# Ledger of designs, part 89: peptides against a protein of PDB entry 2V3S

Target 1, 95 residues: chain A of PDB entry 2V3S
Amino acid sequence: PISLVLRLRNSKKELNDIRFEFTPGRDTAEGVSQELISAGLVDGRDLVIVAANLQKIVEEPQSNRSVTFKLASGVEGSDIPDDGKLIGFAQLSIS

## One batch from the design tools (peptide; made by RFdiffusion4, then SolubleMPNN)

Design b2_p25_7_s2 (from b2_p25_7, 8 letters changed)
Fold by OpenDDE base, seed 3:
Structure b2_p25_7_s2 (fold): chain B 95 residues (1-95), chain A 25 residues (1-25)
Amino acid sequence: as target 1 above (95 residues)
Amino acid sequence: MLPLEEALERAAKLFPERGFSAVPV
């Protein structure tokens, strides 16, 4: 399996590394993304963008070691989006 | 989304085989 880390700010705006595994051929990017949302780890509005970037990493994990992407949930937030500070952005990386 | 602690508890209940965990950065 592929060991992944989703770096994301929680409701208190604290940055955390969420760890999980992905098994090619068994798991799908959309399926695992839905698990993240169902658990409450990711905002439901971010399903599409999380799934797209998860797919990008797992299809070429040796080449795509890290991807940073803009969250739909962060666009209308009180804070100005910032990819460097991961405000309104999240990051997926290979563990 | 839920507070992290509550989300991890829900993850353990709904998806125990996935093994979600988190660590502060």
Scores: peptide ipSAE 0.811, ipTM 0.968, DockQ to the pose 0.970
Fold by OpenDDE base, seed 5:
Structure b2_p25_7_s2 (fold): chain B 95 residues (1-95), chain A 25 residues (1-25)
Amino acid sequence: as target 1 above (95 residues)
Amino acid sequence: MLPLEEALERAAKLFPERGFSAVPV
């Protein structure tokens, strides 16, 4: 399995590393993304972007060690989006 | 999204085999 980290801010705007595993051939990027949302770990509006980037990283985990992407849920937030501070952005990486 | 602790509790209940966990940065 591939050990992954999803770094994103919670409702208190605190950064956390959410850890989980992905098994190619058994899991799908969309399926695992749906689990993240069902648990309340990710905003439902971010399904498409999380799934797309999860797919990218698990397809070639040795080449795509980290991906940072803009959240749909962050656009209407009070803070100005900033990829460096992961405000309105999240990051997936190989553990 | 839910508060982190509540989300982790839900994750453990719904998807125990996935093994979701979180570490503060």
Scores: peptide ipSAE 0.811, ipTM 0.968, DockQ to the pose 0.969
Fold by OpenDDE base, seed 1:
Structure b2_p25_7_s2 (fold): chain B 95 residues (1-95), chain A 25 residues (1-25)
Amino acid sequence: as target 1 above (95 residues)
Amino acid sequence: MLPLEEALERAAKLFPERGFSAVPV
């Protein structure tokens, strides 16, 4: 399995690394993204972008060691999005 | 989106086989 880390800010704006595994051929990017949302770890508005980037990283894990992407949930937030600070952005990476 | 602790508890109930965990950065 592929060991992954989803780095994103929680409701208190604290940065956390969410760890989970992905098994190619058994898991799908869409399915695991839905689990993240169902658990409440990711905002439901971010399903599409999380699934797209999860697919990207698992299809070529050696080439795509880290991907940073803009969250739909962060666009209309109180803080101005900033990819460097992961404000309105999240990051997926290989452990 | 839920507070992190609540989300992890829910993850453990709904998806125990997935093994979600979290570490503060």
Scores: peptide ipSAE 0.811, ipTM 0.968, DockQ to the pose 0.951
Fold by OpenDDE base, seed 2:
Structure b2_p25_7_s2 (fold): chain B 95 residues (1-95), chain A 25 residues (1-25)
Amino acid sequence: as target 1 above (95 residues)
Amino acid sequence: MLPLEEALERAAKLFPERGFSAVPV
């Protein structure tokens, strides 16, 4: 399995690394993304972007060691999006 | 989204085999 880290801010705007595994051929990017949302770890508005980037990293984990992407949930928030601070952005990486 | 600890509790209940965990950065 691939050990992944989703770095994103929680509801208190605190940055955390969410760790989980992904098994190619058994798991799907869409399915695991839905689990993240169902658990309340990711905003439901971010399903598409999380799934797309999860797919990107798991299809070529040796090449795509880290991907940073803009969250749909962060666009209309009170804080100005910033990829460096991961405000309105999240990062997926290989553990 | 839920508060982190609450979300992790839900994750453990709904998806125990996935093994979701969190570490503060």
Scores: peptide ipSAE 0.811, ipTM 0.968, DockQ to the pose 0.967

Design b2_p25_7_s3 (from b2_p25_7, 11 letters changed)
Fold by OpenDDE base, seed 1:
Structure b2_p25_7_s3 (fold): chain B 95 residues (1-95), chain A 25 residues (1-25)
Amino acid sequence: as target 1 above (95 residues)
Amino acid sequence: MLPLEEALEKAKELFPERGFSVTPV
């Protein structure tokens, strides 16, 4: 399995690493993204972007070690989005 | 959304095979 880390800010604006495993051939990017949302770890508005980037990283994990992407849930946030500070952005990486 | 701690517990309950964990950065 592939060990993944999803880094994003919580409601208190604190960065946290959410770790989980992905098994190619058994899991799908869409399915795992739905699990993240169902648990409340990821905002439901971010399903599409999380699934897309999860697919990207698991299809070529050796080449795509880290991907940073804009969250749909962060667009209307109080803070201006900033990929460097992961404000309105999340980062998915190989553990 | 739920607080992170509660969301993690829910994740472990609903999807034990996924191996969810959280570490502060």
Scores: peptide ipSAE 0.795, ipTM 0.958, DockQ to the pose 0.867
Fold by OpenDDE base, seed 5:
Structure b2_p25_7_s3 (fold): chain B 95 residues (1-95), chain A 25 residues (1-25)
Amino acid sequence: as target 1 above (95 residues)
Amino acid sequence: MLPLEEALEKAKELFPERGFSVTPV
């Protein structure tokens, strides 16, 4: 299995690493993204972008070690989006 | 969104095989 880390800010604007495994051939990017949302770890509005980037990283984990992407939920916040500070952005990486 | 701690508990309950864990950065 592939060990993944999803780094994003919580409701208190604190950065946290959410770790989980992905097994190619058994799991799908869409399915695992839905699990993250069902648990409340990821905002439901971010399903599309999380699934797209999860797919990207798991299809070629050796070349795609890290991906940073803009959250749909982040644009509604009061803070200005910043990919460097992961404000309105999240980062998915191989553990 | 749920508080992170609560969300993690829910994740472990709903998807125990996924191996969810959270570490502060």
Scores: peptide ipSAE 0.795, ipTM 0.958, DockQ to the pose 0.911
Fold by OpenDDE base, seed 3:
Structure b2_p25_7_s3 (fold): chain B 95 residues (1-95), chain A 25 residues (1-25)
Amino acid sequence: as target 1 above (95 residues)
Amino acid sequence: MLPLEEALEKAKELFPERGFSVTPV
């Protein structure tokens, strides 16, 4: 399996690494993204962008070691989005 | 959304085979 890390700010604006595994051929990017949302680890508005980037990283994990993407849930937040600070952005990476 | 701690507990209950864990950065 592929060991993944989703770096994301919580409701208290604290950065945390959410770790989980992905097994090619068994799991789908859409399915795992739904699990993240069902548990409340990811905002439901971010399903599309999380699934798209999860698919990107697992299809070529050796070349795509890390991807950073804008969250739909962060667009209307009080803080200005910033990919460097991961404000309104999240990062997926291979562990 | 739920606090991260509660979300992690829910994740482990709903999807025990996924191996969810959280570490502060």
Scores: peptide ipSAE 0.795, ipTM 0.958, DockQ to the pose 0.895
Fold by OpenDDE base, seed 4:
Structure b2_p25_7_s3 (fold): chain B 95 residues (1-95), chain A 25 residues (1-25)
Amino acid sequence: as target 1 above (95 residues)
Amino acid sequence: MLPLEEALEKAKELFPERGFSVTPV
């Protein structure tokens, strides 16, 4: 399995690493993303972007070690989006 | 959305084999 880390800011604007495993051939990016959302770990508005980037990282984990992407849920936030600070952005990486 | 700790507990309950955990950065 692939050990993944989703780095996200919580509602208190604190960065946290959400860790989980992904098994190619058994899991799908869409399915795992839905799990993240169902649990309340990820905002439902971010399903599409999380799934797309999860797919990107798991298709070639040796080369796609980290991906940073803009959250749909972050667009209307009070803070200006910033990929360097992960404000309105999240990061997926291989653990 | 739920508070992170509560969401994590829910994740572990709903998807125990996914191996969810959370660590502060």
Scores: peptide ipSAE 0.795, ipTM 0.958, DockQ to the pose 0.869

Design b2_p25_7_s4 (from b2_p25_7, 13 letters changed)
Fold by OpenDDE base, seed 1:
Structure b2_p25_7_s4 (fold): chain B 95 residues (1-95), chain A 25 residues (1-25)
Amino acid sequence: as target 1 above (95 residues)
Amino acid sequence: MLPLEEALKKAKELFPERGFSVVKV
């Protein structure tokens, strides 16, 4: 399986790494993204963007070691989005 | 959204085979 890390800030603006595994041929990006949301680890508004970037990283993990993307849930936050600080952004990477 | 610790607990209960874990950065 592919070991993945989803780095994003919680409601207290603290940065956390959520680790999980993905098995090609058995798992789907959409399915795993839905698990993250169902558990409350990811905001439901971010399903589309998380699934798209998860698909990108698992289809070519050697070329896509890390992907940073804008969260839909972060657009209306009090802080200005910043990909460098992962404010309104999240990052998926290969462990 | 749930607090992170509660969400992690729920994740492990609902999806034990996924191997969810969290590390504070």
Scores: peptide ipSAE 0.791, ipTM 0.960, DockQ to the pose 0.876
Fold by OpenDDE base, seed 5:
Structure b2_p25_7_s4 (fold): chain B 95 residues (1-95), chain A 25 residues (1-25)
Amino acid sequence: as target 1 above (95 residues)
Amino acid sequence: MLPLEEALKKAKELFPERGFSVVKV
């Protein structure tokens, strides 16, 4: 399995690493993204972007060690989006 | 969205095989 980390700010603007595993051939990027949303770990508005980037990282985990992407849920936030500070952005990486 | 602790609890209940965990950065 692939050990993944989703680095994401919570509602208190605190940065947290959400860890989980992905098994190629059993799991799909769409399915795991739906699990994240169902649990309330990821905003439902971010399904498409999370699934797309999860697919990117799991299809070539040795080449795509980290991907940072803009959240749909972060666009309407009061803070100015900043990929360096992960404000309005999230990061997926291989553990 | 749920508070992180509640979300993690729910994640572990719904998807125990996924191995969800959270670490504060």
Scores: peptide ipSAE 0.790, ipTM 0.960, DockQ to the pose 0.889
Fold by OpenDDE base, seed 3:
Structure b2_p25_7_s4 (fold): chain B 95 residues (1-95), chain A 25 residues (1-25)
Amino acid sequence: as target 1 above (95 residues)
Amino acid sequence: MLPLEEALKKAKELFPERGFSVVKV
């Protein structure tokens, strides 16, 4: 399995690494993204962007070691989006 | 959404095979 890390800020704006595994051929990017949302680890508005980037990293994990993407849930937030500070952005990485 | 601690608890209960864990950065 592929060991992944989803780095994103919680409601208190604290940065956290959410770790989980992905098994090619068994799991799908859409399915795992739905699990993250069902548990409340990811905002439901971010399903599309999380699934798209999860697919990107697992299809070529040796080439795509890290991907940073803009969250739909962060657009209407009080803070201005910033990919460097991961404000309104999240990052997926191979552990 | 739920606080991170509660979300992690829920994740482990609903999807035990996924191996969810959290590390504060």
Scores: peptide ipSAE 0.791, ipTM 0.960, DockQ to the pose 0.881
Fold by OpenDDE base, seed 4:
Structure b2_p25_7_s4 (fold): chain B 95 residues (1-95), chain A 25 residues (1-25)
Amino acid sequence: as target 1 above (95 residues)
Amino acid sequence: MLPLEEALKKAKELFPERGFSVVKV
């Protein structure tokens, strides 16, 4: 299995690493993304972008060690999006 | 969104095989 880390800020603007496993051939990017949302770890508005980037990292884990992407939930937020500070952005990486 | 601790608890309950865990950065 692939050990992944989803780094994103919570409502208190604190950075947290959410760790989970992904097994190619058994799991799908869409399915795991839905689990993250169902648990309340990811905003439902971010299903598409999380699934797309999760797919990207698991399809070529050796080449895509880390991907940073803009959250749909962050676009209309009060804070100005910033990929460097992960404000309105999240990061997926191989553990 | 749920508080992170509650979300993690829910994640572990709903999807125990996923191996969810959280580390504060």
Scores: peptide ipSAE 0.791, ipTM 0.960, DockQ to the pose 0.879

Design b2_p25_8_s1 (from b2_p25_8, 16 letters changed)
Fold by OpenDDE base, seed 1:
Order: structure tokens, then sequence, then C-alpha cells
Structure b2_p25_8_s1 (fold): chain B 95 residues (1-95), chain A 25 residues (1-25)
């Protein structure tokens, strides 16, 4: 299995690392993303972008050690999106 | 019930794949 970390801010704007495993051939990017949403760890509006980037990183984990992407849920917030601070952005990385 | 079992299986799968401890950074 591939050990991954999803780094993003929670509802209190606190930055967290969420660790999970992905097993190619058994798991799907969309399926795992849906589980993250069901667990309250990802906003439902971000299903598409999380799944897309999860797919990207698991396809080539050797090359894509870290990917940072803009969240749909962050666009309409009061804070200005900032990839460096992961405001309105999330990051997936290989553990 | 079957419904209860399905929910249990889903929960177990989630617990299996997700880390139980969130790391603060």
Amino acid sequence: as target 1 above (95 residues)
Amino acid sequence: SRAAEDLRRAAEELERRLGTNRAWV
C-alpha cells in the first residue's frame, strides 16, 4: 500500500495531517475521497479536485511526491487563498 | 440486520485505511 498524508485546514483553520493508505488495484481515488468526505475530513465540494489529485499521486508516486491543489470550498471564504499557507489549498504527499 | 452489518463493514474499512491519529502541524 501507498502511505499518504493529506494536509489541510479544518473548520477552525487549524492545519492537520491526515494519514491514510491507498492500495492500487483495490482502492479507487474517488472511493477513498468519498470516505474522507464521509469522515468529515474533506468538504463535499472538493470531491472532484481531491480525487483528481489523489489519482495523480498514486499513478506515479515516485515522481509525484507532493501535490498542492486549490480547493473549491476555499474560493468563497473570507480568507484570501494562499498555497504557501494552505489557505484554500490542500496538499497530498507520500509518507 | 443486514443494514447494520453493512454499516459496520463500512466503518471497519474506514478505520483500516485512515490513520486514527491526526497530526497537528
Scores: peptide ipSAE 0.060, ipTM 0.581, DockQ to the pose 0.085
Fold by OpenDDE base, seed 5:
Structure b2_p25_8_s1 (fold): chain B 95 residues (1-95), chain A 25 residues (1-25)
Amino acid sequence: as target 1 above (95 residues)
Amino acid sequence: SRAAEDLRRAAEELERRLGTNRAWV
């Protein structure tokens, strides 16, 4: 399996690393994203964007070591989105 | 119950996938 880390700010705006595994051929990007949401680790509004970027990184993990993307849940927030600070953004990386 | 077993299986798989993360289904 591919070991991944999702770096994402929690409800207290604290940056956290969430480690999980992805097995190509068995897991789907959407399925794993749904599990992350069910676990309360990802906002449900971010299903599509997380799944899209998860698919991107796992299809070529050697060339795509890290991807940073804008969250749908961050658009409505009071804080101005900032990819450098991961405000309204999340990052997926190969562990 | 069957429902309880299904939830248990789902929880176990999720915990496996997420490693040390505490996760609930």
Scores: peptide ipSAE 0.050, ipTM 0.561, DockQ to the pose 0.082
Fold by OpenDDE base, seed 3:
Structure b2_p25_8_s1 (fold): chain B 95 residues (1-95), chain A 25 residues (1-25)
Amino acid sequence: as target 1 above (95 residues)
Amino acid sequence: SRAAEDLRRAAEELERRLGTNRAWV
């Protein structure tokens, strides 16, 4: 299995690292993303973008060690999106 | 029922993942 870390800010705007495993051929990007949402770790509005980037990183884990992407949930927030501070952005990386 | 069983299986899978999940602040 591929060990991944999802870095993003929680409802308190605190930066968290969430670890999970992905097994190619058994897990799907959309399925795992739904589990993250069900667990309250990802906003439901971000299903599409999380699944897309999860798929990207697990397809080529040797070349795509980290991907940072804009969250749909961050667009309407009061804070200005900033990929450097992971405001309105999340990061997936290979552990 | 079939629906109840499906929900049970889904919940068990989620619980399994959460049991091994780690979060760092």
Scores: peptide ipSAE 0.032, ipTM 0.553, DockQ to the pose 0.075
Fold by OpenDDE base, seed 4:
Structure b2_p25_8_s1 (fold): chain B 95 residues (1-95), chain A 25 residues (1-25)
Amino acid sequence: as target 1 above (95 residues)
Amino acid sequence: SRAAEDLRRAAEELERRLGTNRAWV
């Protein structure tokens, strides 16, 4: 399995590292993303974006060691998006 | 039932992935 970390801010604006495994052929990017949403770790509005970037990183994990992407849920927020601070952005990386 | 087993397995997988896998940064 591929060991991954999703780094993003929670509703209290605290950064969290969420560690999980992805097994090619068993898991799907959309399925795992839905699990993250069901666990309350990802906003439902971000399903498509998280799934797309999860697919990107797991298709070639040796080449795509980290991906940082803009969240749909962050666009309308009060804070100005900032990829360096992961405000309105999330990061997926290989553990 | 098979349906019940599938749900149980899904729940266990979620727990495996996320139960102890959140860390503050």
Scores: peptide ipSAE 0.053, ipTM 0.583, DockQ to the pose 0.092

Design b2_p25_8_s2 (from b2_p25_8, 13 letters changed)
Fold by OpenDDE base, seed 4:
Structure b2_p25_8_s2 (fold): chain B 95 residues (1-95), chain A 25 residues (1-25)
Amino acid sequence: as target 1 above (95 residues)
Amino acid sequence: SRAAEDLAAQAARLEAELGTREAWV
């Protein structure tokens, strides 16, 4: 399995790392993303973007050691999106 | 079906792991 870390800010705007495993051929990006949402770890509005980027990183984990992407849930926030600070952005990385 | 059973087992495992996993800085 591929060990992944999802880094994103919680409702208190604190950065959190969420570790989970992905097994190619058994897991799907959409399925895992839905589980993250069900666990309250990801905003439901971010299903599409999380799944897309999860798919990207697990397709070539050796080349894509990390991917940073804009959250749909972050575009309407009071803070200006900033990928460096992960404001309105999240990051998936291989642990 | 076997496929459905495998999916259910995987989902249950994943849900349990995510449900008990702590976020950290």
Scores: peptide ipSAE 0.110, ipTM 0.648, DockQ to the pose 0.089
Fold by OpenDDE base, seed 1:
Structure b2_p25_8_s2 (fold): chain B 95 residues (1-95), chain A 25 residues (1-25)
Amino acid sequence: as target 1 above (95 residues)
Amino acid sequence: SRAAEDLAAQAARLEAELGTREAWV
């Protein structure tokens, strides 16, 4: 399995690291993303972007060691999105 | 049941960390 970390800010704007494994052929990017949403760790509005980037990283984990992407849930907030600070952005990386 | 097993597997799958804090969700 592929060991991954999803880094994103929680409701208190604190950075959280969420570790999980992805097994190609058994897991799907959308399925795992739905688990993250069901756990309250990802906003439901971010299903598409999380799944897309999860798919990207697991299809070529050696080339895509880290991907940072803009959250749909972050564009409407008071804070200005900033990929460097992971404000309105999340990051997936290989452990 | 298989459904219960799947739910249990999902519940134990994700490990969230904040600082030194760890939690399975």
Scores: peptide ipSAE 0.180, ipTM 0.657, DockQ to the pose 0.123; fails the geometry check
Fold by OpenDDE base, seed 3:
Structure b2_p25_8_s2 (fold): chain B 95 residues (1-95), chain A 25 residues (1-25)
Amino acid sequence: as target 1 above (95 residues)
Amino acid sequence: SRAAEDLAAQAARLEAELGTREAWV
């Protein structure tokens, strides 16, 4: 399995690391993303973008050690999106 | 799959890096 970390800010704007495993051939990017949403760790509005980037990183984990992407849930928030501060952005990385 | 949330030592370190505009990879 591939060990991953999803880094993003919670509702209190605190940075969280979410660790999880992905097993190619058994797990799907969309399925795992839905689990993260069901657990309250990811906003439901971010299903598509999280799944897309999860798919990207697990396709070639040797080449894609980290991916940072814009969250749909952060676009219309009070804070200006900033990938350097992970405001309105999340980051997936290989642990 | 398995998912777990962690606010351990990494969180504090990462906040410091983000606050100083350093990139975490």
Scores: peptide ipSAE 0.039, ipTM 0.625, DockQ to the pose 0.101; fails the geometry check
Fold by OpenDDE base, seed 2:
Structure b2_p25_8_s2 (fold): chain B 95 residues (1-95), chain A 25 residues (1-25)
Amino acid sequence: as target 1 above (95 residues)
Amino acid sequence: SRAAEDLAAQAARLEAELGTREAWV
């Protein structure tokens, strides 16, 4: 399986790393993303973007060691999005 | 159906995996 880390800020704006495994051919990007949402780790509004980037990283993990992407949930917030600080952005990386 | 069973099994596994993991800084 592919060992992944999802780094994003929680509701208190604290950065957290979330480690999980993904097995190509058994797991699906959408399925894993839905479970992340169900666990309260990802905002439901971010299903599409998380799934898309998860798919991207797992289909070519050697080439895509890390992907940073804008969250839909961060657009309408009071904080200005910043990919360097992961404000309104999340990062998936191979651990 | 087999497809539904496979999906349910996958969901249960993923849920358990995520449920046992804690986020950290």
Scores: peptide ipSAE 0.112, ipTM 0.646, DockQ to the pose 0.083

Design b2_p25_8_s3 (from b2_p25_8, 17 letters changed)
Fold by OpenDDE base, seed 3:
Formats: structure tokens, C-alpha cells, sequence
Structure b2_p25_8_s3 (fold): chain B 95 residues (1-95), chain A 25 residues (1-25)
């Protein structure tokens, strides 16, 4: 399995590291993303972007050690999106 | 899977109780 970390800010603007495994052939990017949403760890509005980037990283984990992407849930937030501070952005990394 | 989803929820609740910024799911 591929060990991953999803880093993003919670409702209190604190950074959270969500650690999980992905097994090719058993798991799907959309399925895992749905489970993260069901657990309240990811905003439902971010299903598409999280699944797309999860798919990208698990397709070539040797080349894609980290991907940072813009969240749909962060576009109209109170803070200006900033990929360096992970405001309105999330990061997927190989653990 | 249902089992994985239940584990995710349990991890989230534990994170809240401990006030940590890490979750293992």
C-alpha cells in the first residue's frame, strides 16, 4: 500500500495531517475521498479536486512525492488563498 | 468500505478529544 498524508487546515485554521493508506486495485481515489468527507475530515465541496489529485499521486508515486492544490471550499473564505501557508489549499504527500 | 469509514470517524473523534492536529485513518 501507499502511505499518504493529506495536510489541510480545519475550521479553526489549524493545520491537520490526515494519514491514510491507498492500495492500488482495491481502493479508488473517489472512494477514499468520499470516506474522508463522510468522516468530516474533508469538505464535501472538495470531492472532485481531492480525488483528482489523489489519483495523480497514486498513479506515479515515485515521481509525484507531493502535490498542492486549490480547494473549492477555500475560494470564498474569509482569508486570501495562499499555497505556501495552505490557506484555501491542501497538500498530498507520500508519507 | 464501511469498516474503513468507521475507522475514519473514530480517528476524527479521538483527534477532537485530544486536541491534536494528526489523524491516522
Amino acid sequence: as target 1 above (95 residues)
Amino acid sequence: SRAREDLLKAAEELKKKLGTNEAWV
Scores: peptide ipSAE 0.170, ipTM 0.718, DockQ to the pose 0.201
Fold by OpenDDE base, seed 5:
Structure b2_p25_8_s3 (fold): chain B 95 residues (1-95), chain A 25 residues (1-25)
Amino acid sequence: as target 1 above (95 residues)
Amino acid sequence: SRAREDLLKAAEELKKKLGTNEAWV
């Protein structure tokens, strides 16, 4: 399995590292993303973007060690999105 | 899967109890 870390800010604007495994051929990007949402770890509005980037990183984990992407849930937030601070952005990386 | 979802939820609860910003699922 591929060991991954999803880093994003919670409702208190604290950075959280969510560590999980992805097994190609068993797991799907959408399925894992749905489970993260079900657990309350990811906003449901971010299903598409999380799944897309998860798919990207697991397709070529050797080339894509880290991907940072804009969250749909962050667009209308009070804070200005900032990829460096992961405000309105999340980061997936190979653990 | 249901098992994976349950694990994710359990991990989140544990994270809250520990007061940490790191969860292993």
Scores: peptide ipSAE 0.171, ipTM 0.718, DockQ to the pose 0.196
Fold by OpenDDE base, seed 4:
Structure b2_p25_8_s3 (fold): chain B 95 residues (1-95), chain A 25 residues (1-25)
Amino acid sequence: as target 1 above (95 residues)
Amino acid sequence: SRAREDLLKAAEELKKKLGTNEAWV
């Protein structure tokens, strides 16, 4: 399995690292993303973008050690999106 | 799976209790 870390800010703007495994052939990017949403770890509006980037990292984990992407839930927020601070952005990394 | 989802939720609750920014699922 691939060990991953999803880093993103919660409603209190605190950074959180969610650690999980992805098993190719068993798990799907969309399925895992939906589980993360169900657990309240990801905003439902971000299903598509999280799934797309999860797929990207798991298809080439040796090359894609980290991917940072803009959240749909962040574009309408009061804070200006900033990938360096992970404001309106999330990051997936190989653990 | 439902089991995985339950673990995710449990991890989230544990994170809250510990006041940590890390969760293992």
Scores: peptide ipSAE 0.165, ipTM 0.716, DockQ to the pose 0.187
Fold by OpenDDE base, seed 2:
Order: sequence, then structure tokens, then C-alpha cells
Structure b2_p25_8_s3 (fold): chain B 95 residues (1-95), chain A 25 residues (1-25)
Amino acid sequence: as target 1 above (95 residues)
Amino acid sequence: SRAREDLLKAAEELKKKLGTNEAWV
């Protein structure tokens, strides 16, 4: 399995690392993303973007060590989106 | 899977309880 970390800020604006595994051929990017949403770890509005980037990283984990992407849920926030600070952005990385 | 989802939820609850910024799911 591929060991991954999803880094994003919670409602208190604290950075959280969510660690999980992905097994190609068994898991799907959308399925895992839905599980993260079901657990309350990801906003439902971010299903599409999380799944797309999860798919990207698991397709070639040796070359795609990290992907950073804009969250749909972050657009309406009071803070200006910033990928360096992961404000309105999340990051998927190979653990 | 439901089992995986349950573990995710449990991990999140544990994270909240411990006040940490890491969750293992």
C-alpha cells in the first residue's frame, strides 16, 4: 500500500496531518475521499478536488511526492488563500 | 468500506481527545 498524508487546516486553523493508506487496485480515489468526508476530516465540498489530486499522486507515487491544491471550501473564507501557508489549500504527500 | 470509515472516525475522535494535529486512519 501507499502511505499518504493529507495536510490541511481544521476549523481552528490548526494544521492537521491525516495519515492513511491507499492500495492500488483495491481502493479508489473517490472512495477514500468519501471516507475522509464521512469521518468529518474533509469538507464535502472538496470531494472532487481531493479525489482528483489523490488519483494524481497514487498514479505515480515515485515521481509525485507531493501535490498542493486549492480547496473549494476555502474560497469563501475570510483569509486570503495561500498555498505556502495552506490557507484555503491542502497538501497530499507520500509519507 | 464501512470498517475503514469507522476507523477514520475513531482516529478523528482520538485526535480531538488528545489535542494533537495528527490522525492515523
Scores: peptide ipSAE 0.170, ipTM 0.719, DockQ to the pose 0.192

